# Designs tried in a protein design run: peptides against a protein of PDB entry 7UQJ. Part 102

Target 1, 160 residues: chain A of PDB entry 7UQJ
Amino acid sequence: PELYQNFNITPPRGVLFHGPPGTGKTLMARALAASCSSDERKITFFMRKGADILSKWVGEAERQLRLLFEEAKKHQPSIIFFDEIDGLAPVRSSKQEQIHASIVSTLLALMDGMDNRGQVIVIGATNRPDAVDPALRRPGRFDREFYFPLPDVKARFKIL

## One batch from the design tools (peptide; made by RFdiffusion4, then SolubleMPNN)

Design b2_p14_7_s1 (from b2_p14_7, 7 letters changed)
Fold by OpenDDE base, seed 4:
Order: C-alpha cells, then sequence, then structure tokens
Structure b2_p14_7_s1 (fold): chain B 160 residues (1-160), chain C 160 residues (1-160), chain D 160 residues (1-160), chain A 14 residues (1-14)
C-alpha cells in the first residue's frame, strides 16, 4: 500500500489481481488489507466471492452489491475484495446475458460512482482475466492489473 | 510426502486445510508440494477446484476423480490438492443428494482404496469444514485437519 | 501501495517478513511487487537471497549491496526483496563476526541512507527473525514486521 | 489469452 503514496499515483478505484490459481491473489489482497490497517487506522476488509454473490442472492445480487459498496463507504478506508470476480462478471455471452449484464452494469455503476476521494479500493481476483467483462477493465474501474505469476520453478529455486 | 517416508510415519491419506478464505490454504498446499520436492524426488502436484469438478464434468465427475487418482498414483509421489473441497463434497443435504452423494462416495472409495504404500497425499482446502461431508473427515480419509487462522490483524499491522 | 497514499502513512523503508519456511513470504513479496506495478508505472523488483550475496560475492558482498541499492534507486520505484535475510545479516556471533558485521553495517548504512523520498522499499524475509541482527529491526530500517504463521506446525508435520 | 489452465497449475516437478 505505501508504495503508491510515494508514487503520487492516484489510487485506482479497482485493481485486478490475475494469475494462476493458488498464486496467492487472495492472500495478497488480505495482506494488503492488513498492511494498510494500522493500529491508528483500521481498514475494513470486505471479501466476497463472485459466484457466491450470484448464487446466494438470485435477484438481489444488484442490491447486495449496492449494499456492499455502501458499507464499504460507511467503513472507509475500505477494501472490497472480490475473489473469483470472473464468477460475478463473466464475459457477456449471449445466452446468460441478462442476469450477468445487470450485475456487471451495477458493478460498473458502483465503481464509476466512487469519487476519487473515496478511500475504497476494489480488488478483483481472477484466474481468468479474459473471462472478466472488458468493461470492468477500463480506466476508472479495474484499471490496474497485477499478474501473479506462478512462482516460476526457477524463481522458487532461486530462493532455495 | 517424502518426510513421512523418512520418519516411518504412515502418511495421512488426507489432510484438511480449513480456515477463513485467503488464509493461504492453497498457497500452503503449493508451498508444501514445493518443499517436499527435492532434486532427487520430485512431487507431482495435482490441483483441482471442487466446484469445477462438478461443473465441467456433469455426469463424468466420478470418472474424472478416478482419472485424477490414477494419474496421481502414476506420478507418485503426488499431492492431490482439492481447493474448495466443500464444493465437491458438500454435506449431504436431501435435495442435491444424489449427484453429490455419488461424487462423495467416489472420493471416499478412492481415498479408502489408496494403499498405505501409495505416496499420494490428498489435501482438501475449505473455508467451511462443517460444510464438508463428515464421512470425509474420518480416519483413513481427511484424518488430519489444519486450521489456518486469519493472520491476526495485529500480525499484519506490524508491516505498516 | 495506493492505500498508503490515502492514509498519509510514511512508507516503511524496510519490512520484515518472518515466519516458517514455505509460509509464502517470497510469494507475498513477489505479489506485492506485481501489485505495485501498473501499466503506467512499473516497479522494479530486485530479489536476492541472503546467503547467495555472501557466497557468490566473497569479498565483494558490500559492493554488491551498494550496487543493488544504487540500481534500485536508479530504477525506482523499486522493491528490494532479500529472501533469507538472516543469511545476509545473521546475529553477530563471535567467530564469523567480521565479515557479517561489515555486510550488516553496509546494509544498515544503505537503509539509513535512503531518504524517505526514495521510492525504494526493502523487504526482508526470514524464517528466523531472532537470527536477524537487531540493528536491522530498528525504526527507519526493518521497522515493520509481518509474521507469516505456519498454519499449525502440527499441520505441516502431519503432512510431511 | 491468459487462461490459466489446470496445466498451468501443475507445479512442475522441480
Amino acid sequence: as target 1 above (160 residues)
Amino acid sequence: as target 1 above (160 residues)
Amino acid sequence: as target 1 above (160 residues)
Amino acid sequence: MLTYTDEDLKIPKP
């Protein structure tokens, strides 16, 4: 988290963590949340799994997203971590288009509606960045992408 | 896997990693696989996600599990890591019982059918150990459980 | 990284990742580096292993450290990750004292010489925080410590 | 297309 302070980089509203499964995306998001929380300034970490938002709340997924963002605003500074965001916002394919389109549209609107002053960062994690709706990967949304490579066996061996 | 050989400890057939999401269960499983792989003895790491086994292979999930275990045997020493094993082997609830019951039954049989001589370790990761069928948590299956606590927010905060 | 911008938190010059082997310290450091690199602003990640600095560069370890820090400055924003920093900066024990003392002294001086404006973060990873010279763990150096707990030692030993 | 396939998840035997 601190590196961006020094960099005068406007915090992206959204950060996409992508990489193979078990590359520590979720752990990193948690570690970021924890590393941003000080004893003086606790960061509220909201974690949701993409598919869980869809499955638990059929027909209320949009409302739940809105509530999540409102809670995140209320408890700012906050991190909203979407694990498996590709499960929430899959690429619009023709047949499943309506439900996913509405949720994606809601998420887009919520991300767009975040004032740059809002201390709410959204982290999306996916193993399939190409399965995430490209509309989410635009500037002002998930405009920052972080590749979590498999620790190359060579990188592992350079550590050993 | 190798450490069990050296210690004359019968390798547990199954290990359940449980704890909150993003506590590094998957990372630990990978790290274990890596740490157990020596230059002399390479461990084969098979990773599957519980829900993916169900969704990708409707009607073939049992066959895919069998193939996975056969491949793991063929490539022993091996680790089979089931991420989100609760998605594969949910608690037998009446309405979804048949499909899940057959897969669970297959997994049980595969774990029970592992000869003690097989250098195949199964690691199941779940955020919800109570959502895993108790039959899997019995001796000779996932008989070892490891809690992954949230790294105490305090432990995380010391970096900031 | 960005969250620190919002929080007016002075980035620590040094972060100590400590915890048992395979707890994901190195993975976390890499993921942090990746997570700090945007398309617009690439973070340069320098990874070194403590013992490698000593062994590869016998008599030049100090020079290599200086060069590393100069390169990190040159390529800022940068992360210098010392894996197994206890291999670089062991607790001063009497017989090996001179060589290690000079390297530790050099590292101390390099960390102290980083202006707070320098976009260079040093991450040290160790399995043995008590084996790291306490002088490195002082404010303005590795003043931030993050414990990577083993998922229960019993967990690891029951798998191994 | 960075589709991390199950093959990409195979930690190659070191």
Scores: peptide ipSAE 0.005, ipTM 0.325, DockQ to the pose 0.049
Fold by OpenDDE base, seed 3:
Structure b2_p14_7_s1 (fold): chain B 160 residues (1-160), chain C 160 residues (1-160), chain D 160 residues (1-160), chain A 14 residues (1-14)
Amino acid sequence: as target 1 above (160 residues)
Amino acid sequence: as target 1 above (160 residues)
Amino acid sequence: as target 1 above (160 residues)
Amino acid sequence: MLTYTDEDLKIPKP
């Protein structure tokens, strides 16, 4: 409840952050996690890179996803942040079909298996929203999208 | 024309951004792309990591480079940003000679093949300018270099 | 001397930056390097990821560490920044004991071999200070620690 | 001490 209220969003099972790299997607996900954590209620933030799950865990990616969601549920309120989620769950029609299909199916099942009352938010970040399987973008999954525009030149020159 | 005018530079075929990582090279490349794009004239920004071209496209890296330059030409005005370009085109004398030699040769040919009237800018970013093949740093290639110093402590403490 | 004076710290052989990912550890290490570099005295900044030393240099990691410290000494004043140092030197009791033990031993020897008068600072960044071998956290090694809290939401919204 | 695992980023409150 409070986790979603602090996001000022109707409780999505997942939020897709999309926009060019270095627009602050990872930064925002962490800022949101920090803003939702109180002294009384610490939020556990799990970060995974989509490409790291595929590359480090060849043949174990599905199990690692299950363990991640179990750990997130155990440590709720929790945020699971998938950086480069298009690397984890590319569109099913991408030529690397077989390995990705199992991971996509597992991620879909895990997101569908989250009770709407669970204090677990999943945030996916991508530079390529169109490269993310549309099945992940359906209601009850990544059903909210936030575009991260490039900061205008004036905003950026204040950071340099 | 306007793309280069907005860079306030004589139209180089390429610009090398060098400096420590997270000095804002990628950030600047994007801010420049944003400042050069109007509502009427959107700039297409292509980003590739040098290491990703080598690692993901073993044996197809040359073809992927050609396709990238073709797509950039098709979607002009365009910026091709190579992050970690030293990973793509290390100095030819580096012991991994054979695989890198073909990619370097392809990138040289692609940069040489850009019409001076093409609205395609190539930006290479590196932390190690000395690790980039000197052939890429010749006139008509990455013939302008921008050093990205670390922002002074005062500028950064305003970000923390 | 001046390098450590510009850090406003008694000259540690090493500084451990710890805190959640993207809290600006890498950012701070670089800002410090910039603030310590003048027009007359440029600081050479060496960055390595702990995981990259292990993954890219299987069987040569010790030699690469030695070369890194030699290069840093040659180009002093210098900063060696180890990002994700827990990936380089996990606690010796971690199940991957043998490969890590040699690297840890080499890094310990290299840090111990730095003359206190050398203008080389070693900065380790980790998300998991408890995952870093305690031997690295002893006096004359990473004997100062800086916690990087998450910037509050207001501080971050000024960056976007 | 806060073990910041990549997994268990307990985002400490600012």
Scores: peptide ipSAE 0.000, ipTM 0.268, DockQ to the pose 0.090
Fold by OpenDDE base, seed 1:
Structure b2_p14_7_s1 (fold): chain B 160 residues (1-160), chain C 160 residues (1-160), chain D 160 residues (1-160), chain A 14 residues (1-14)
Amino acid sequence: as target 1 above (160 residues)
Amino acid sequence: as target 1 above (160 residues)
Amino acid sequence: as target 1 above (160 residues)
Amino acid sequence: MLTYTDEDLKIPKP
């Protein structure tokens, strides 16, 4: 309730931050966590990379996702930030490895299982919103999208 | 009213984000839009580059600006973000192309025409605030300025 | 009061932004300043680098810190942002120059001397939270920490 | 939040 009231946002279960690389999606997720945390109400920030959950936890990725959501619920108010979520939940294709399909299914179930009374926000970040499974982009999941444009590349070259 | 109440900001017609390149001016504009958008109140974010309005819309740039402000008003509460606004409204010089002068005049009129009751915020971003026409930096236009300093360049090289 | 109410944050005397370089710590500090500033209530943003206070103000660094906090109090609501605060207040070692020890002591006293009624927020940014004197990380000082993870380095190389 | 680009607004490209 109050985490969402602080944003005056009806509790989205998920927010998708999408945009080119280096647009500060991760920075923003942390800043939002920071701006919502008080002395009376510290927000716990959980960060995972999509590809890390798959590659580091071969055969346990589903369990690791469940544990992550349990810990986030235990430490509410909390933010779960998935960096590069397109690495975790790629668009379903006939060539999709069974591992990805089961992980996507688990993530869908975990997001659907979040009640609107829980103080857990999920932020997914991607450079490729079109590479994220459309099922995750439905209402009650990542139903809000925030684009993050590149700061001008020319501007970046003047810093180098 | 309420967009500005969410910030507890007396409605500026424009905010100038200025600072070196890669300081996340665009990121911040989107983050502010994100933080002000709720399920009850979605903010519409319009993004344009100053140079794109000039180069892509040769002879129609003024019309495109008018249409942008009309759409922003139609989709209020809204943010119009001009990235690289110094590309759209450079400082007036005796060598200034007539095209730039007319576009600047149109942008001035559009900003002046925004009522304080409208839920449209204009954010201009530039790496060169001194390259923005001083007429745009007057009260009722870009009358607030936020500097964005470089994250330390040395720090950036330690990431490369 | 109200600056802290805008964040629903019990007034921390200090917030530590830590994380790898180029994660936009400085950007976030300015963005927070921007989001909290209104026409009715402009936030004054003071920025200093830790290393600059030491190197540019040899023998006057303590006085410069006092003046900075006085000016910030005079221009409240205000944010004091220390970029690279690990350059100002490194961990105490037996090899620590006497100058660093006295500056750390002055900064501690200035942070402790901030009443919870003052509208001054101190933000320290570092790439090395473990290089910041633990005395600064205690309650009533930099008692809140926000990590800023690297945006993916691969993503940064695709922009180069 | 909805993001509108030139494509989303169906602004006639020249």
Scores: peptide ipSAE 0.025, ipTM 0.194, DockQ to the pose 0.062

Design b2_p14_7_s1 (from b2_p14_7, 7 letters changed)
Fold by OpenDDE base, seed 2:
Structure b2_p14_7_s1 (fold): chain B 160 residues (1-160), chain C 160 residues (1-160), chain D 160 residues (1-160), chain A 14 residues (1-14)
Amino acid sequence: as target 1 above (160 residues)
Amino acid sequence: as target 1 above (160 residues)
Amino acid sequence: as target 1 above (160 residues)
Amino acid sequence: MLTYTDEDLKIPKP
C-alpha cells in the first residue's frame, strides 16, 4: 500500500521502463526506490542485469531468480530492478534455446506468484520493449509502462 | 550521409567521447543515437563495454567484435557504442598479453575495413583518452574527439 | 595534498558515496575526478564494480584488487571508484563464504596500507551503507560519507 | 556454449 502510494501509481506488480539507452531508466528506477524510502520505512533495492543472470548462472538462473524474489519478499517493502530485462526475457522465437524458455517461464511464474498485496515492485528496464516477451507485459506482470524520452536537442547542444 | 548530417559532423568512422566518468558520455552517445532516429529511419544502436568483451568471451573476443561489426553493417544506419573502450584497447605495453594485442589489432582492422560511405558510426567512450591505444586515435578510426566537461562546480555544491 | 585541496576535503583515504541508486553517485565520483584534473595535472581514474570483481575474478579477486591499488599508486594522483561496493564488501554474516571474507580482508589491508600522504582517493559507492562491512567505515578507510539525496520530485515528474 | 548474442539494441519506435 504505502510503497505504491509513494509511486503515485495504482499497485502494479511490474513496471516496464522503456526508452532509448541512457535516457536515465536505471537512474530513475534507482531514484524511485529511494524516494519511497522514508526514515521510518527503508525500501530494500535489488538490482540485476538480465544478461548477467543468464551468463553468470548457467543452469542456476532459475534458482537465482527464485532466490531473488524470495529475498525481495522477505525484505519487503522492496524493489527488484531488472536492468536490460530483454536480455533475461527476450521474445520467444522458435530458435530460443529451452534454457531461455525456462527462465522466461520462471520469471512469469514468480511474477504471477507474487501476492498483489505484497510490497514488492518489479521494475524492468529495456531499450526494446518489443523485444520483451509479450507475456511479461500482461496485466499482473509488467502491466505499466513508462517511456523515457530522449533529452531535448537543446540539452545536447550545451554538452557538445 | 543522413546519419552524419544528423550528427552535425562530417563523416568520421569513429568518435571518441572522453572525459571524466559520469559526465554523461554514455547518456550522450545514446541520446545521439536516438536523435538521429526518425519515424522513417531507425538507427540500430549497439552497445558494448570494453571490459565485458574481454571478460565474457575468453578466446572469442575477436570473433565477437567481428560479428558486432558485421551486424552493425547489416543494420545500417547504425551506431556501435563502446563504453569503457580503454578496457578493450588499452595502450600497448610490453606486459600486454598476446590476447589484448590481438583484440586491439582486430578492432583496428575492423575500423579500417569499414567503408567510409557506410552509415556505421563507432563511438568509443573513455575516461582516459591517454589510455586508449594511439593507433585507434588516427584518421579513419577515432579521428574525432568530444570532451565531456564536468558539470559546473555550482551543480556539485548543491549535492554536497 | 593538491588532490585533496581540489576536493575541498581533508585527506581521507576513502569516501563513501551512499544514497539511493541512480542519485548520481557514479556521476559525482566521476565529476570529482575530472574537476581535480587540470591541464597541468591529470588525475587517473579507475572504476570497478564490486560485484564484477567478485564474479569475473573467481580465485583472483584479491590479486586484482592488489593490482588495482598498485596501478592507482603508480599513476597518482588517482581515484579508485568502486561502484556497488556493497557487492565487494557486504556485511559479514555467518553464511558469508570464506572467499568474501578474504576479499573484504584484502580491501581492508589495501586501504590500511595506503600512505596517508599518497594522492590516491578511494571512492566507494553504495545504495546500502548498512550493507557495507562496518570495518570499511572506520577512520583511515571510508571515513567520510556523502549522502546523495534523490532528485526533487519535480525533476522526476518532468521525465514521467 | 550458449552464445548469448548480445541482442541488437533496437531503439523502439517513438
Scores: peptide ipSAE 0.000, ipTM 0.191, DockQ to the pose 0.255; fails the geometry check

Design b2_p14_7_s2 (from b2_p14_7, 8 letters changed)
Fold by OpenDDE base, seed 2:
Structure b2_p14_7_s2 (fold): chain B 160 residues (1-160), chain C 160 residues (1-160), chain D 160 residues (1-160), chain A 14 residues (1-14)
Amino acid sequence: as target 1 above (160 residues)
Amino acid sequence: as target 1 above (160 residues)
Amino acid sequence: as target 1 above (160 residues)
Amino acid sequence: MLTYTDEDLKVPAP
């Protein structure tokens, strides 16, 4: 409840963070995870990179996604953060390798398979929202999008 | 001398930076390296990712670690920064691949083999200090730990 | 025009961002790209790591550089950002592999081949400006250098 | 090996 109230989202919706790289998408996802965590209610934060799932788990990426979602469900309330999600779920094309199509299909099924009672939030971060399979951007999946603008040069010079 | 004074550490000790991912562990390690660098005393900064050593150098990871420590000793004063060190030196288990056990053993031997007169600091960064082999957290290795809390949401909104 | 005015550079000049790692070189390059982007004038930002070009494209690195510059020219106004450019264009030595020498030669030719009418800015980031081939630091290439000091430890503690 | 496509390393302007 509170986790989803803080995100102002109804479960089991995903959130797409998009914007230029280094705009703090990963940082924000972690900040949100921490801000939603209290001493009484620890949120388990799972982080994966889309490209790492493809490269490290060639032939097992689907299994690793299933295990990730099961672990997140077991440790709810939880956040699954996919950094560079466009690397995991590129737009489907006739040239897309069957392996990539299968991984995308698995991710879609896992997002659809989340019970309405689950306290699992999925955050996808990308620099290219248009490179994410449109099927992931449908209601009940990554149906909320947050744009991360580059902080103005003036803001960054205050940080430097 | 000054390098270790700035870290407030006695050589040849390692420092474990731990905390949630994106808390600025890597940023701090880099900041410390350059704050300790003067025109008269340039500090050489070596950065590696634990997972990259395992994945890029399958079968040569031990040799690459040895070369890294030799190069750091040659270019002292120096800092070796291991990002995601839990990826390089996971807790030993009965299921741990022999390759991982050998890499951990090599890292332990390299840290123990640093003469007390060396101006080499080893910084390990992890999101999971409990996933780092306890043998690395012993005195003379990563015997100092710095926790990187998540900046409060208020602090991050000032940066965004 | 405006892009180069914001950088205060005459095309087709490259800019070398140098300074300790994690000083925000990548962050600044991205901030500059976005600050120079308006609704009317979107700037396409291309990012590569020098070491990634060498390691991922063994035997094709030259072709990938050519494609990158062609794509940047096609999508002008554009910025090509090379992170860790010292990894791509190390100082030529008698021990330098012929492959590295060829890649450096290709990068030199691509920078020299940019027409004065092109709206392509090349930003190279390095921690070691002295490790970059001096041929890249000549007029018409990376002829402007920006030093990125470490924010004082006090400034970073305000960000942390 | 993480093969980034040229597209993977292209960031569209905001």
Scores: peptide ipSAE 0.000, ipTM 0.310, DockQ to the pose 0.272
Fold by OpenDDE base, seed 1:
Structure b2_p14_7_s2 (fold): chain B 160 residues (1-160), chain C 160 residues (1-160), chain D 160 residues (1-160), chain A 14 residues (1-14)
Amino acid sequence: as target 1 above (160 residues)
Amino acid sequence: as target 1 above (160 residues)
Amino acid sequence: as target 1 above (160 residues)
Amino acid sequence: MLTYTDEDLKVPAP
């Protein structure tokens, strides 16, 4: 957030971190939250796991998403980090389609409803960017994607 | 890894990484695998998620665990990394107890069956060390535990 | 640490973590320290910032480095982590050269004086590996280097 | 035994 302000860059509403498991997506989101915080300006970091939103909030997942975005807006500047966002918004598979469709629709609406002036950034992390609903990857949502490569095996060896 | 040879420490068969989500547990396991590989000596890194073993391998989870340990032994030196190991070996809760008990029992047997001279390390990662069966946390299994603290907010700033 | 004993790897006396700011070098060092500690065997983690050694210990920096290595040796197994080690050992620039040269010389001597059996690892972190004195990057010192890649630079811009 | 709750995930506001 602060770097965007310094660079006169309009912060994206949503950022997708994608790459193999254990490439530091969640760590980077935390490091960014911390790195945008100062002694003068702390960033509030909200973290949720996509599968937890589905499993823990069955029947209330939409309401919990709305409350999460409201709390993030109340505690600006803030970051909402969705770990395993493919668990929240899987590409349509038959038997669970209705529950997922409603949650995805709510997340889409919440991301679309964020004013450009809001100091709320949404970060999604996934190991499967193609398992994330394409509607979430459109402009004004997770319109910014960041590949987390496996650390180069050679860069790894220099450690040993 | 190299520290243990200097320390005359018998390498544990299992290492438990525990800490808040997004503290880099999986990244550390990959970095350790990488940091133990050289141009002369590559370490084979096997990664599984606890929930995936339960959900994808219903009825075959035990066989898949055995095959994983056999492949790891065949490709020594190797690391087996279980992400979200609390999903594989939850503390006994009533309704799913039988399937979990069998998988946990198999994992215990596989860890107990590793010779101290084996070039196979097992790393488990969890956000809930208390949700891991205490039998897995005993000597000769996940007998080394590593706390991944939230990066100090001040340490985070220096990363920007 | 334990992985190196299993892999028959001689532990380096020094490990250089290098990469852009924000890549989790300090977090990795803390996680490694945590990841080497168990309930039965705690690793003592000493952390210093290169610039703090110069600024806080003007005229005593060499003595403080010696004391740090003595305390680390006393509290084995231990890790000494130098954050921003380029601040401690900058490549020769004119006006501060004499103070830096003495501190670098002392650090070189302390690293060279560690027996291969010592249970002390030194980790240096820098965003500028080329700003670290090449003498520190030689075998028996920071002879192992870890590159912490930026997650795709586009990733950083989109979060700020 | 440290169970990391959703509260542990909040970087506390100042």
Scores: peptide ipSAE 0.008, ipTM 0.403, DockQ to the pose 0.051; fails the geometry check
Fold by OpenDDE base, seed 3:
Structure b2_p14_7_s2 (fold): chain B 160 residues (1-160), chain C 160 residues (1-160), chain D 160 residues (1-160), chain A 14 residues (1-14)
Amino acid sequence: as target 1 above (160 residues)
Amino acid sequence: as target 1 above (160 residues)
Amino acid sequence: as target 1 above (160 residues)
Amino acid sequence: MLTYTDEDLKVPAP
């Protein structure tokens, strides 16, 4: 949160957390949500998995995304965390799933429709940033990308 | 980072992560460093252990701190993560170590000398927040403190 | 693993990490893998997502599970971490997914077929322990369950 | 290009 103030950088609508699995992307998103929620200003944290939005809501994924963004706006300041966003928004050029193209388009529209003044931050987490549609990685969407390296084996020994 | 812009909160010079060992403090710091590094703006992550600064640099700890802050300023935006900062900055009233008093004073001066506009964030992690010199926990230093709870003690006892 | 040896506790065949998303389940599994890996005894960490086993290996999920357990046995001591195991092994009584029933049966058989002497620990992580097939939660399978609480909102507010 | 292969998912023990 504060790092972006120091940088005089317009708060991104979306932040892409990428890195190997179990590098703490989800933990970070929660800690960011935590780190931005003061007693005066509680941040609502919405978490969805990309795969769950596809699998649970076959044919309703677009509606569920809309509802999620509406609910996040209603409960702002809020963070929407998409875990495994590569499951939700695979690269369009990947030959397979027409269904994903509509979901990606809806997510693009929802991110584009977020007011820059809106107190809603979208965090996408992926282990495969290259599997995320490049359109989501453009300015005004997931325009900031954050690499979660494996804690170096030396750093693992230091977390112990 | 960006959440602080939305909240009009002055970015802290220092952030204290505290909580039991293995609660993910170090991972969180790394993930914050990661989470602030875009392709356009890489954040340099400096990690030091408090005990390592004392043990490796007997008699040079002050110089090493200065060099660390200088290097962090040179490579800003940057995060300086002190793991086990209680080892670096023990409470001054703890009778024993005159050596720590100078290091604490140097760290205080370095944190006080950070321009509020400087794109350097200091994160201290400790398992013992009460072992950290209260002077470090004042506004303009580690003025934000971050509790990392244990995964439920029951969860630990079951992992044991 | 070493923790279990130190406590003279028969290493569980399976451990279920459950708790809200981003409570550090994956981190803990990795930290456990790291903590149990000494210079003398390297622990191989295998990570799979439940949803990935279904989505990547449509029709081969059983084979992939078998290969995973074989590889883990070959590289023992090892940890198999199933992130989002509720995606792999949904409750059988949930009307929809016949495809999951075979995968669950295979995972049950693989866990049952693990020798108690095998230095392979299976960790399942879920945000929804009640969505995991109860058959997986029986003795000799995921017979130990670990709740990862949210960092208390207060602890999060300290992380603010 | 950070493509984590299934091998990259094998974190070798230290």
Scores: peptide ipSAE 0.000, ipTM 0.208, DockQ to the pose 0.051

Design b2_p14_7_s2 (from b2_p14_7, 8 letters changed)
Fold by OpenDDE base, seed 5:
Structure b2_p14_7_s2 (fold): chain B 160 residues (1-160), chain C 160 residues (1-160), chain D 160 residues (1-160), chain A 14 residues (1-14)
Amino acid sequence: as target 1 above (160 residues)
Amino acid sequence: as target 1 above (160 residues)
Amino acid sequence: as target 1 above (160 residues)
Amino acid sequence: MLTYTDEDLKVPAP
């Protein structure tokens, strides 16, 4: 929260971290949470994996999302990190549409329903930004995107 | 292990991990420690934060450093990880010189006093390599540096 | 590179990175690959996500695993990183057993078939080590495990 | 839209 406060920028409700696998998206989200946590201002970090919400909570995924956002609001300032958000909110493909569409719709509604005054930031991480429903990438949702390139493996690890 | 075996390189006594916050320096140190541990050869991982040594151990920081190196030597093979080593060993600025100079001098002496036969590696992590006393970056100390770039932040932070 | 050299330890064929989500297992694997790459000794890093192998390659997952190991052997020294290996090799639960059992069996065979002389390291990352088939955690496979605790764990990494 | 294909994920052998 404070990281954004000093920027006089309305903190994004949602930030999409995208880039190749293992570029540290998840690590960055945690590091952001940690760096924003001070002794005076603890940030609660909620982490969910997109595929886990679908698989663990078959039929309850929507409820679990609601509870997550409620808990995040209760423990504000907070960060909700969705690792592999493309697993939670895949691009609506015609055949498996209904269940995924429901969960995506719930996430959309939850992000839209976040009062801008709430100290809740949602970070989605994906290796496949194109696999994330474009509706999530609109203003008021994941309206900011950060590319995590491969650590330029060309960066000379000169072990001198 | 093998990845390193063919390098026939004398292991550094000290390795400086530097780069922007959240680039996984701390995580790297932990996983290096982990990855070097086997069932047959456990590596003891010691972690200290630079600022914590100064703040928790006012007047005893030097003693705590000595004890840390002694414990690391006792539990070899070992890794000492200093997170935020710039907090422990700031560049000597003229006015607050005495206390910091003492701790830095102790760390220098401890690193210089490490017998090359000791299976103790020191990893320092910093977001500010220029804030680390240059004396620590000399041969026989943190003589190897690894840059942890931001996952290329060149991707437009279009904070739209 | 050097950190492991003095360890005179036969490099594990397989290393399991486990710990809470976003403890940087994936970033670590990449940074290990990068740190082990020199100008003279380039390490090829292969990355696959467990769930992606199942989903993208329905019925070809076994072939894709074989090709991956062949390519890794061809481009040795190499690292194969399986992110979310619990998605590739879930604990065999009674009902969906056949397809998953086949892929797990293929991975087991590929890991067992790795000539110890091959400069191929396999890193599996999971948030759920208990969800990884115990057969993969046996000697000659993922026989070394590394716990990635939450960054807030002030606690002593006793690698017991 | 940057789609990272498995090819884009191949860290070229340096």
Scores: peptide ipSAE 0.005, ipTM 0.253, DockQ to the pose 0.045; fails the geometry check

